# Designs tried in a protein design run: peptides against a protein of PDB entry 5D63. Part 62

Target 1, 292 residues: chain A of PDB entry 5D63
Amino acid sequence: SLRRGIYHIENAGVPSAIDLKDGSSSDGTPIVGWQFTPDTINWHQLWLAEPIPNVADTFTLCNLFSGTYMDLYNGSSEAGTAVNGWQGTAFTTNPHQLWTIKKSSDGTSYKIQNYGSKTFVDLVNGDSSDGAKIAGWTGTWDEGNPHQKWYFNRMSVSSAEAQAAIARNPHIHGTYRGYILDGEYLVLPNATFTQIWKDSGLPGSKWREQIYDCDDFAIAMKAAVGKWGADSWKANGFAIFCGVMLGVNKAGDAAHAYNFTLTKDHADIVFFEPQNGGYLNDIGYDSYMAFY

## One batch from the design tools (peptide; made by RFdiffusion4, then SolubleMPNN)

Design b2_p13_8_s4 (from b2_p13_8, 9 letters changed)
Fold by OpenDDE base, seed 5:
Structure b2_p13_8_s4 (fold): chain B 292 residues (1-292), chain A 13 residues (1-13)
Amino acid sequence: as target 1 above (292 residues)
Amino acid sequence: DPLLEEFKRLEAE
């Protein structure tokens, strides 16, 4: 079963992703195929899949950028029916916005079936061009047509997954206590994380004893990421991953406050020094406290 | 270092 989370949804046949055109929040905005760049934030191509309680394998798909939802126009079962962004809610009963998402016959890709019409999200003609039509189209779960098969690239982690990544890191102190702040986290590429750091003004901030030292830098980074998230995305129900840690060195004679994020594969954490913008696998401290 | 002292306090608990 597909987990709740944020996904980049890529066609199985061509290098095209499901894109809300211009990221517009207007009702009826076309959802189209569009090229994407791996390991970057594809701003208009991220979708929060929210599972519907008591309806097996059925979700709403909220565009992170616009805050609108994938919507089959008029819920029509006619082949070629437009799929658009439309205002909605995560737990709507509107079948135009309910999507049953299950593995395709190949066991790796998914098909996206409208709950009401039973038609499938289709990259029409497998067109790889930017702006290519995505529509509802007749199909079956067992068909192999790549026009209707999609890879769901998970772009977020649950708090439990983050917790697990921390737990297996070798730079965690035996006294470690972690505090989870949110339930689902968009994990940023380092380049984006760094850009937020730069835009925060922290690179120009002066270290000052106690008044603006390591903890201030780390918390400022956390705040900057939070603000970035709020300013960048209209969807709710997720956070941007950025952790704060307190750590002690091996000798036990120095402590430090720093940040951390997750690696690309979401399996590990990497430490971030907000005083210089560096990423390190070993920051020289073992964490005894984190919140994220 | 207050941060270090805080760690020591917590470790002792």
Scores: peptide ipSAE 0.572, ipTM 0.959, DockQ to the pose 0.903
Fold by OpenDDE base, seed 2:
Structure b2_p13_8_s4 (fold): chain B 292 residues (1-292), chain A 13 residues (1-13)
Amino acid sequence: as target 1 above (292 residues)
Amino acid sequence: DPLLEEFKRLEAE
């Protein structure tokens, strides 16, 4: 079953993603097909899937940018019914905003069925153009129609997944204690992570003994990422991944504070030195504490 | 190095 998380939802037939037009939070904003750029933040194309308790395979889909929800207009079962952004809540009972999401017959893509109407989210005519209509359309779970098949590219990790990534890293001290701050994390591309770092002022910050040293840099970076998240997204229920670590070197005669994020495949962590903006697979320290 | 000292403290616990 689909896990709670943030997804980039891409059509199985053409290089088009489910896009909330202009990222507008207005009720009735069209959801459309739109081109996307891999390995970047596709601002209007990220959706938080929240599973509905006790309703199998059923979710709300919240647009990360607007904070509004995917909504089948009037819950109509007519083919061609508009799919729009609309205000809502994660655990709504409104069937217009409830989507049953299960694997398609190909075993890789998903189909998105409106809970009430039983129609499917359809990229009308498989149109790859920006602004192409996405609508509810009749269909069946076993049909191979790519207009109704969607890849759910997971853009986030759960705290448990992050924990697992940390645990398998070779640069973790035996005394390691991790502290989880959030439940789900949007994982940023390094380019975005770096830009946040640049914008934070840290590149121009002066290291000063104790008063502004490694821990200050690391915490400032995390704070900057947190602020960036708050300023960038209207949806709730997730955080932006940026960890802080305290580590000791192999000799046990030096300690350091630094950041870390997750690799593109979310399987590993990479260390980030906030004092110089560098990414390292080995920062020269083994972490004995992290919070993220 | 206070940070290192803290590590040693925690390690000793």
Scores: peptide ipSAE 0.575, ipTM 0.959, DockQ to the pose 0.902
Fold by OpenDDE base, seed 1:
Structure b2_p13_8_s4 (fold): chain B 292 residues (1-292), chain A 13 residues (1-13)
Amino acid sequence: as target 1 above (292 residues)
Amino acid sequence: DPLLEEFKRLEAE
């Protein structure tokens, strides 16, 4: 079963992703195939999949950038029916915006079936060009047509997954207490995380005893990431991952406040020093508190 | 170091 989360949805046949054209929030904005750049924020190509309670394998798909939802035009079962962005809600009953998402016959990719029409999201003709039509099309779950097969590259983690990543890190103190602030987190590539840090002004900030020291830097970084999230995305129901930790060194004679994020594979955490923008696997402290 | 003092407080609890 597909987990709730943010996904980059890539065609199984060609290097094309499901893209909301121009990231527009207008009703009826075409959803199209578009090229993407790995390990970057593909702004118009991120989709929050929200599972519908008590409806197996069925989701709404909210475009992260526009805040609009994947919508089969008029819910038509006719092959070639447009798939567009349209205003909606996460738990809508509108079958035009309900998508059953299950593994394809190849066991790796998914197919996206409209709940009402039972047609599938189709990259028409497997066209790899930017702006290629995506439409509802007849199909079956077991059909091998790559036009209707999609890889769901998960770009987020749940709070539980983040918690697990922290728990297996060797630099956690025995007294550790974590506080979860949100439920789902978009995990940024380091380049983006660093850019937010740069844009925050923290690189030019001066350490000052107590008045602006390690905890201020760490909290300022988290605030900067939060603001970046709010300013960048129109969808709700997720946060941008950026943690704050308090830690003590092995000798127990020094403490520090710092940040952390998740590695690319989401399996581990990496520490971030907001005073210099450095990423470290070992920051020299064991965390006794975190909030994220 | 207030942070360290706070840690020690928490550790003692």
Scores: peptide ipSAE 0.574, ipTM 0.959, DockQ to the pose 0.859
Fold by OpenDDE base, seed 3:
Structure b2_p13_8_s4 (fold): chain B 292 residues (1-292), chain A 13 residues (1-13)
Amino acid sequence: as target 1 above (292 residues)
Amino acid sequence: DPLLEEFKRLEAE
């Protein structure tokens, strides 16, 4: 079963992703196929999948940028019916915005079926051009048509997944206590994380004993990421991943505060030094406390 | 270092 999370949804046949045109929040904004750049934030192409309680394999899909929802126009079962962005809520009962998402017959891609009409999200003619039509179209779960098959590239982690990544890292002290702040986290590429760091003013900040030292740098970075999230996305129900750690060295004669994020595969953490913008697999300290 | 002292306090608990 598909987990709650943020996904980049890519066609199985051509290098095209499900894109909300111009990221517009207007009702009726076309959802289209569009090219994407791997390992970057594809701003209009991220979707929060929220599972509907007591309805198997059924979700709403909220565009992260616009805060609007994937909507089958008038819920029509007619082939070629437009799929658009439309205002909604995560747990709506509107069948125009309810999507059953299950594995296709190939076992790797998914199909996206409208709950009411039973038609499928279709990249019309498999068109790889920017702005290609995406529509509801007749189909079956076992059909092999790549126009209706989609890879769900997970761009977020749950708090449990983040906790697991921390737990298997070798630089965690035996006294470690973690505090989870949110339930689901968008994981940023390092380039984006670094840009937030640069824009925060931290590169020009001066270390000063106690008044502005390691803990201030680390907290300032987390605050900057939080503000970036609030300013960048209209959807709710998720956070941007950026952790704070307190750590002690092996000798037990020095302590430090620093940040951390997740690696590209979301399986490990990488440490970030907010005083110089460096990424390290070993920052020289074992964490005894984190919040994220 | 106050941060280190705080760690030692917590470790002793």
Scores: peptide ipSAE 0.568, ipTM 0.959, DockQ to the pose 0.861

## One batch from the design tools (peptide; made by RFdiffusion4, then SolubleMPNN)

Design b2_p14_1_s1 (from b2_p14_1, 6 letters changed)
Fold by OpenDDE base, seed 2:
Structure b2_p14_1_s1 (fold): chain B 292 residues (1-292), chain A 14 residues (1-14)
Amino acid sequence: as target 1 above (292 residues)
Amino acid sequence: SIEDQFREEYYSLR
């Protein structure tokens, strides 16, 4: 079954993603097919899937940028019915905004069925052009039509997944204590992470003994990421991944504060030195404490 | 723990 998380949703037939046009929060904003750039944020194409309690395989889909929800216009079962962004809530009872999402017959892609109408999200005619119509369309779960098959590429991690990634890293001290601050985290590409670092002013900040040293740099980076998240996205219920660690060196005679993020595949962590913007697999310290 | 001892001895991180 599909897990709660943030997804980039790509058509199985053509290189097109489900896009909220212009990222607009207006009711009735078209959801369309649009090209995407791999390994980038793709701002208008991220969707938070929230599972509905006690309704099997059924979700709301919140656009991360606009904070609005995928909505089948008037809940109509007619083929060609528009799919739009519309105001809503994560646990709505409005069947126009409830989507049953299960594996297709190919076992890798998903189909997205409106809970009420039983029609499927369809890239009309498999059109790969920017702005192509996405609509509700008749179908069945076992059909092989790629117009109605979608890959759900997960762009976030749960706190448990982050915890697991940390736990398998070789640079964790035996006394390690981790503290989880949120439940779901958007994982940024390094390029975006670095840009936030640059924009924070940290590259020009001067290390000063105790008054502005490693802990200040590390916390400032986390604060910058938090602010970036708040300023960039209208959806709630997730955070931007940026951890803070305290670590001790092998000799046990020096300690350091630094940041960390997750690798592209979300399986491992990579350390980030906020004093110079460097990414390292080994920062020279074993973490005895983290919060993220 | 070694970390607790270290923090007490050195007070601050580098």
Scores: peptide ipSAE 0.041, ipTM 0.669, DockQ to the pose 0.182; fails the geometry check
Fold by OpenDDE base, seed 5:
Structure b2_p14_1_s1 (fold): chain B 292 residues (1-292), chain A 14 residues (1-14)
Amino acid sequence: as target 1 above (292 residues)
Amino acid sequence: SIEDQFREEYYSLR
């Protein structure tokens, strides 16, 4: 079954993603097909899938940017019915905003069926152009029509997945204690992470003994990412991944505070030095504490 | 905690 998380939803037939047009929060904003750029944020194309308790394989889909929800207009079962952004709540009972999401017959892609109408989210005519119509359309679960098949590219990790990634890293001290702050984390591309770092003013900040040293840099980065998240996204129920670590060197005579994020495949962590903006697989310290 | 004391003594952050 599909896990709770943030997804980039890409058509199985053409290089087009499900896009909330202009990221608008207005009711009735068209959801359309739009091109995307790999390894970027794709601002209007991220969807938080929230599973509905006691309703098998059924979710709401909240656009991260707008905070509105995927909505089948009037819940109509007519082919060609508009799919729009509309105000809602994560655990709504409105069948216009409830989507059953299960694997397609190919075992890799998903189909998105409206819970009420039983029609499927369809990239009309498989149109790859920006702004192409996405609509509810008749279909079946076993059909191979790529217009109704979607790859769910996971853009977030659960706290458990983050914990597992940390546990796999060789630079963890035997005394390690981790503290989880949130449940689900959007994982940023390094380019975005770096841009937040740049915009924070940290590149121009001067290291000063005790008064503004490694812990201040690391915490400032965490704060900058948090603020970026709050300022960038209208959806709730997730955080932006940016960890803080305290580590000790091999000799045991020096300690350092630094940041870390997850690799693109979410399987590993990479260390980030907020004093110079560098990404490192080995920062020279073994972490004895982290919060993220 | 005892662990915290150890860290305070040996793991000064810089």
Scores: peptide ipSAE 0.046, ipTM 0.660, DockQ to the pose 0.205
Fold by OpenDDE base, seed 4:
Structure b2_p14_1_s1 (fold): chain B 292 residues (1-292), chain A 14 residues (1-14)
Amino acid sequence: as target 1 above (292 residues)
Amino acid sequence: SIEDQFREEYYSLR
């Protein structure tokens, strides 16, 4: 079953992703196929899938950028019915915005069926061009038409997954206490994470004894990421991953505050030194406290 | 805190 999370949704047949045109929040904004760049943020192409309680495999899909929801126009079962962004809520009962998402017959891709109409999200004609029409279209769960098959590339982690990644890291102190601040986290590519760091002013910040030292840098980075999240996305119900750690060295005679994020595969953490913008697998400290 | 003291005494990064 598809888990709650943020997904980049890519067509199984051509290198095209489900894109909310211009990221517009206007009702009726077309959802279209659009090219994407792997391992980048793909701003208009991220969707928060919220599972509907007690309705098997059924979700709303909120565009992360616009805060609007994938909507089958008038809930029509006609082939070619427009799929648009439309205002909504995560747990709506509006069948125009409810999508049953299950594995296709190939076992790797998914199909996206409108709950009400029972039609499927279709990249019309498999058109790989930017702005290609995405529509509701007749289909079945078992057919192999790639126009209706989608890879769900998960771009977020749950707090539990983050916790597990931390637990696997060898640089955790025996006294470690972690504090989870949110439930779901968009994991940024390092390039974006670094850009936030740059834009925060931290690269030009001077280390000063106690008044602006490691803890200030680490907290400033987290604050910058938080602000970036708030300023960048209109959807709610998720956070941007950026952790803060306090660690002690092996000798037990020095401590440090630093950041961490998740690796590309979300399986591990990588340490980030906000004083110089470096990513490290070993920062020289074992964490005894983290919040993220 | 002890940790604060450790940071100031034994760790500095510029």
Scores: peptide ipSAE 0.038, ipTM 0.705, DockQ to the pose 0.105
Fold by OpenDDE base, seed 3:
Formats: structure tokens, sequence, C-alpha cells
Structure b2_p14_1_s1 (fold): chain B 292 residues (1-292), chain A 14 residues (1-14)
């Protein structure tokens, strides 16, 4: 079953993603097919899938940028019915905004069925052009029509997945204690993470004994990422991944505070030095404490 | 804990 998380939803037939036009929060904003750039933040094309309790394989889909929800217009079962952004709530009972999402017959892609109408989200005619119509359309779960098949590229991790990635890292001290702050985390590309670092002013900050040293840099970076998240996205129920670690060196005569994020495949962590903006697989310390 | 005391006493962040 599909896990709660943030997804980039890509058509199985053409290089097009499900896009909320202009990221607008207005009711009735068209959801359309649009080109995307791999390994970047596709701002209008990220969707938080929230599973509905006690309803198998059924979700709401909240646009991360606008905070509005995928909505089948009037819940109509007619082929060609518009799919739009519309105000809603994560656990709504409105069948216009409830989507059953299960694997297609190919075992890799998903189909997105409206809970009420039983029609499927369809990239009309498989049109790869920007602004192509996405609509509800008749179909079945076993059909091979690529217009109705979608890859769900996971852009976030759960706290449990992050915990597992940390646990696999060789630079964790035997006395390690981790503290989880949130439940789901958008994982940023390094380029975006670095840009936030640059915009924070940290590159120009001077290390000063005790008054502004490693812990200040690490906390300032986490604060900058938190603010970036709050200022960038209107959806709730997730955080931006940026961890803080305290570590001790192998000799046991020095300790350091630093940041960390997740690798592209979300399987490992990479250390980030907020004093110089460097990414390292080995920062020279073993972590005895982290919060993220 | 003893572990916490050790960290507080001997590990100063730089």
Amino acid sequence: as target 1 above (292 residues)
Amino acid sequence: SIEDQFREEYYSLR
C-alpha cells in the first residue's frame, strides 16, 4: 500500500507531472500536466498523500505549495470531468476529494481512482505539452492505458525511515540518543539545502570562542531551514529535513556540533558542516546525540 | 545518568 508522504506524481507514458497551475490556492484552479526538472524542487508538483483511517488505500492529495486538495469537479463520473485544486481538509468525507490509489497491472505505476465516481485521473490523450488537461475518465484497474498510470516518486521520509538511515551510518557513537521532532520530512536536494545556507548569512559568520561557535552555527542552519519551510509551503503536516548532531572524535578529546541531511535515495545520511557549507561522508566525529 | 554526567563534564563543544 502507498505510504503517507510527499510525492512527485509523474505520468507513466510521457515526461509530464501532475501540476497545480501557477500554484494558485483559488478554488477551481486547474490541475494540468506539466514538464518537470529531475532532482529539483518542482514547486507546484508536490502532493502530500494522507491516508484515510479505516478506508483501504484511500487518500486525500494536498498540494504542498497551495495547501489545496485534488478535487473531481462535482464528483461527476462523466469522462472529461475537470480535476482541480479546491479547499479541503486532510481527513475530509467529501468524495470529490477522496482518491483510491493502488498499483496498476504493471506492478510499478499507480492508478488514482476517485472514491465516489470510480473514474480515474487521466492525462487526456497522453498530451505531454505544458498545460495539458487532466480529467476524470472511465477505466478499470487492469487496463494498461498509460494515460491513467502514474509513478509516485517519494520526496519525503518518515521519522522511522530517517531513524533507520542514521542507524546504518558508521559514525554513530555507542551512547547515541536520537530525538524525533516531526513525523514526515521533505528531503531537499543539496543545491536547495546549500542555497538556504547561503541565504542565512552563515557563510559570512565568524567563529568566535564560546559566543558563536559550532553549536550556534548548527542551530542557526536548522532555524534557517525551518523558516524556509514555513515561508515556502502552505500545506501542513510535514517538516523540512535538517538534523543537528553532537559528536565526539575518536580520540575522545574533542566534541563538535554539526548538521546532517539524507542522500538522494534516502537510504543514508550525509554530514553538513555549517561553518563552511561542506558535505562530508565522514566529518571526523561520532554522534552521541541528534535531533531532527 | 552516569553517561550524561560524563558528557557534561568532559565533552565541551568547539
Scores: peptide ipSAE 0.042, ipTM 0.656, DockQ to the pose 0.189

Design b2_p14_1_s2 (from b2_p14_1, 7 letters changed)
Fold by OpenDDE base, seed 1:
Structure b2_p14_1_s2 (fold): chain B 292 residues (1-292), chain A 14 residues (1-14)
Amino acid sequence: as target 1 above (292 residues)
Amino acid sequence: SIEDEFRREYYSLR
C-alpha cells in the first residue's frame, strides 16, 4: 500500500509528471502533464498523499506548492473530465477529491482512481508536451494502458525512516538521544540545501567565541531551512528535513554542533558543516544528541 | 559517566 508522503508522480509511458499549472491556488486550475528535471525540486509537481482513515488505499492529494487538492471536476464519470486544483482539506469527504491509489498490473506503477466516479487519472493520448491534458477516463485496474499508469517517486521520509537512517550511521555516540520534531519530511537535493545555506548569509558569517560559534551556525541553518519551507510551500502537515547534531570527538576533549540531511536514497545521513557548506560522511564527531 | 561529565565540563567548546 502507498505510504503517506510527498510524491513526484511521473507517467509510466512518457517523461511527464503531474503538474499543477503555474502552481496557482485558484479553484479550477488545470492539472497537466509537464516535463521535469530529475534530482531537482519540481515545484509544481509535488503532491502530499494523505491516507483517509478507514477507507482502504484512498487518499487526498494536496499540491505542495499551492496547497490545493486534486479534484475531478463535478465528480463526473465522463471520459475527458478535467482534473483540477481546488480548495479542500486533507480529510475531506468530498468524493471529487478522494483518490484510490493502488499498484497497477505491472507491479511497479500505480493507478489513480477517483473514489466516486471510479474513473482513472489519465494523461490524455499519452501526450508528452508541456500542458498536456490530464483528465478522468474510463479504465480498469488490470488494464495496461500507460496513459493511466504512474510512478510514485517518494520525495519525503517519515520520522521513523529518518530515525532508522540515523541509527545505522557509524558516527553515533553510545549516549545518543534523538528528538523528533515532525512526522514527515521533504528531503531536499543537496543543490537546494546549499542554495538555502547561501541565501541565509551564513557563508559570510564570522565565527566568534561563544557568542556566534558552532551551535549558532547549526541553529541558523535549521532556522533558514524552516523559513524557506514556510515561504515556499502552501501545504501543511510536513516539514523540510534539516537536522541539528551535537557531537563529541574520539578523544573526548572537544564537542561540535553541526547539521545533517539525508542521502538521495533516504537510507543514510550525510553531515553538513554550516560554517563552510561542506558535506561529509565523517565530520570527526560522534553524535550524542540530535533534533530534527 | 565520563561522557556526561565531559558534556558538563566542555559545554563552552561547542
Scores: peptide ipSAE 0.046, ipTM 0.643, DockQ to the pose 0.190; fails the geometry check
Fold by OpenDDE base, seed 3:
Structure b2_p14_1_s2 (fold): chain B 292 residues (1-292), chain A 14 residues (1-14)
Amino acid sequence: as target 1 above (292 residues)
Amino acid sequence: SIEDEFRREYYSLR
């Protein structure tokens, strides 16, 4: 079954993603097909899937940027019914905003069925142009029509997944204690993570003994990422991944504070030195404490 | 403590 998380939703037939037009939070804003750039933040094309308790395979889909929800207009079962952004809540009972999401017949893509109307989210005519119509359309779960098949590219990790990535890293001290702050984390590309670092002013900050040393740099980076998240997205119920670690070297005669994030495939962590903006697989310390 | 000692001499990049 589909896990709770943030997804980039891409058509199985053409290089088009589900896009909330202009990222607008207005009721009735069209959801359309639009081109995307791999390995970047596609701002209007990220969706938080929230599973509905006790309703199998059923979700709300919240646009990360606008904070509005995918909505089948009037819940109509007519082919060609508009799919729009509309105000809502994560655990709504409104069937216009409830979507059953299951694997298609090919076993890799998903189909998105409206809970009430039983119609499917359809890229009309498989149109690959920017602004192409996305609508509710008649269909069945076993049909092979690529207009109604979607890849769900996971852009986030759960706290459990992050914990597992840390646990398998070789640079963790035997005394390690980790503290989880949130439940779901958007994982940023390094380019975006670096830009936040640059914009924070940390590149120009001077190391000063104790008064502004490694712990101050590491905490400042985490604060900068948190502020970036709050200022960038209107949806709630997730955080931006940026960890803080304290570590000791192998000799046991030096300690350091630093940051870390996840690799592109979300399987491993990579260390980030906030004093110089460097990414390292080995920062020279074994972590005895982290919070993220 | 070790923590106090490291902050003085070794806690951060110089």
Scores: peptide ipSAE 0.037, ipTM 0.675, DockQ to the pose 0.137; fails the geometry check
Fold by OpenDDE base, seed 4:
Structure b2_p14_1_s2 (fold): chain B 292 residues (1-292), chain A 14 residues (1-14)
Amino acid sequence: as target 1 above (292 residues)
Amino acid sequence: SIEDEFRREYYSLR
């Protein structure tokens, strides 16, 4: 089954993603097909899938940017019914906003069926142009029509997944204690992470003994990421991944504070030095404490 | 655990 998380949802037939037009929070904003850039944020094209308790394979889909939900207009079963953004809640009972998401017949892509109407999210005519209509359309689970097949590329990790990634890293001290602050984390591309770092002012910050040293840099980076998240997204129920670690060197005579994020495949962590903006697989310290 | 006093010995890049 599809896990709770943030997804970039791409058509199986053409290089088009499910896009909330202009990222608008207005009720009735069209959801459309739109081009995307791999390994970037794709601002209007991220969807938080929240599983509905006790309803198998059924989710709400909240647009991360607008905070509105994927909505089948009037819940109509008519082919061509508009799919729009609309205000809602994560655990709504409104069938217009409930989507059953299961694997298609190809075993890789998913189909998105409206819970009430039983119609499917359809990229009309497989149109790859920006602004192409996405609508509810008749179909079946076993059809091979790529207009109704979607790849769900997960852009987030659970706290458990992050914990597992940390546990796999060889630079963890035997005394390590981790503290989880949130449940689901949007994982940023390094380019975005770096841009936040730049915008924070840290590149121009002066290291000063004790008063503004490694821990200050590391905390400032985390604070900057947190603020960036709050300022960038209207959806709730997730955080932006940016960890803080305290580590001890191999000699056991020096400590350091630094950041870390996850690799692109979400399987590993990479260390980030907020004093110079560098990414390292080995920062020279073994972490005895982290919070993220 | 690592002693708090030990934590004061931070590595500096500058």
Scores: peptide ipSAE 0.035, ipTM 0.672, DockQ to the pose 0.147
Fold by OpenDDE base, seed 2:
Parts: sequence; structure tokens; C-alpha cells
Structure b2_p14_1_s2 (fold): chain B 292 residues (1-292), chain A 14 residues (1-14)
Amino acid sequence: as target 1 above (292 residues)
Amino acid sequence: SIEDEFRREYYSLR
């Protein structure tokens, strides 16, 4: 079954993603097919899938940018019914905004069925052009029509997944203790992570003994990422991944504070030095404490 | 705990 998380949703037939037009929060904003750039944020194309308790395989889909929800207009079962962004809540009972999401017959893609109408999210005519219509359309779970098949590319990790990634890293001290601050984390591309670092002013900050040293740099980076998240996204219920670690060197005679993020495949962590903006697989310290 | 003692030893960071 599909896990709670943030997804980039891509058509199985053509290189088009589910896009909230202009990222607008207005009720009735069209959801359309749109091209995407791999390994980038794709601002208007991220959706938080929230599972509905006690309703099997059923979710709301919140646009991360606008904070509005995928909505089948009037809940109509008529083929060609518009799918739009509309105000809502994560655990709504409005069937216009409830979507049953299960594997298609090919075992890799998903189909998205409206809970009420039983119609499916359809890229009309498989149109790959920007702004192509996405609508509710008749179908069946077993049908192989790629217009109604979608890949769910996971763009976030749960706190448990992050914890597991940390545990796999060889640069963790035997005394390590981690503290989880949130439940779900959007994982940023390094380019975005670096840009936040640049915009924070840290590249021009001067190291000063104790008054502004490694811990200040690391915390400032985390604060900058937090602020960026708050300023960039209208949806709630997730955080931006940026960890802080305290580590000790192999000799046991020096300690350091630094940041870390997750690799592209979310399987590992990579260390980030906020004093110089460098990414390292080995920062020269073994972490005895982290919070993220 | 032993872990707490260790952390206190390295409280001052560089």
C-alpha cells in the first residue's frame, strides 16, 4: 500500500506530471499535465498523500505549494469532469477530495480513483503538452490504459526512514543518540540546500572562538532551512530535512558540530559543513548526537 | 548514564 508522504506524480505513458496550475490557492484552479525537470523541486507538482484512517488505500492529496487539495468537480462521475485544486483538510469526509490509490495491473504504477464517483484520474488523450487536461474518467483497475496510470516518486522520508539511513552510516559513534523533531521530511536536492546556505549569509560569516563557532554555524543552517520551508510552502504536516550532528574524532580529542542531509535515493546520509558549504561522505567525526 | 558523561566531556565544541 502507498505510504504517507510527499510525491511527484508522473504519467506512465508520457513525461508529464500532475501540476497545479501556477501553484494558485484559488478554488477551482486547474490541475493539469506539465513537463518536469528531474532532480529538481518542481514546485507546483508536489503532493502530500495523507491516508484516511479506517478507509483502505484512500488518501487526500494536498498540493505542497498551494496548500489546497485535489478535488473532483462536483464529484461527478461523468467522463471529462475537471480535477481542480480546492480548499480542504487532510482528513476530510468530502468524497470529492478522497482518492483511492492502488497498484495498477502492471505492478509498478498506480491508479487514482475518486472514492465517490469511482472514476479515475486521467491525462486526457495522453496529451504531453503543458497545460493538458486532467479529468475524471471511467475505467477499471485492471485496464492497461496509460492515461490513467501514474508513477508515485517519493520525495520525502519518514522519521523512521531517516533514522534507518543514519543507522547504516559508518560514521556513527557507539554512544550515538538521535532526537526526532518531525514525522515527515521533504528531502531537498543538494543545489537547493546549497542555495539556502548561500542565502543565509553563512558563507560570509566569520568563525569566532566560542561566540560564533561550529555549533552556531550548524544551528544557523538548520534555522535557515526551517525558515525557507515556512516561506516556500503553504501545506502543513511536514518539515524540510536538515539535521544537526555533534561528533567526536577518532582520536577522541576533538569534537565538532555539523549538518547532514539525505542522498538522492534516501538510503544514506551525507555530511554538510556549514562553515564552507562542502558535502562529505566522511567529515572526520563520528556522531554521538543528532537532532533532525 | 555513560553516554551522558561522554557528552558532557565534549560539551565544548570547536
Scores: peptide ipSAE 0.049, ipTM 0.651, DockQ to the pose 0.243; fails the geometry check

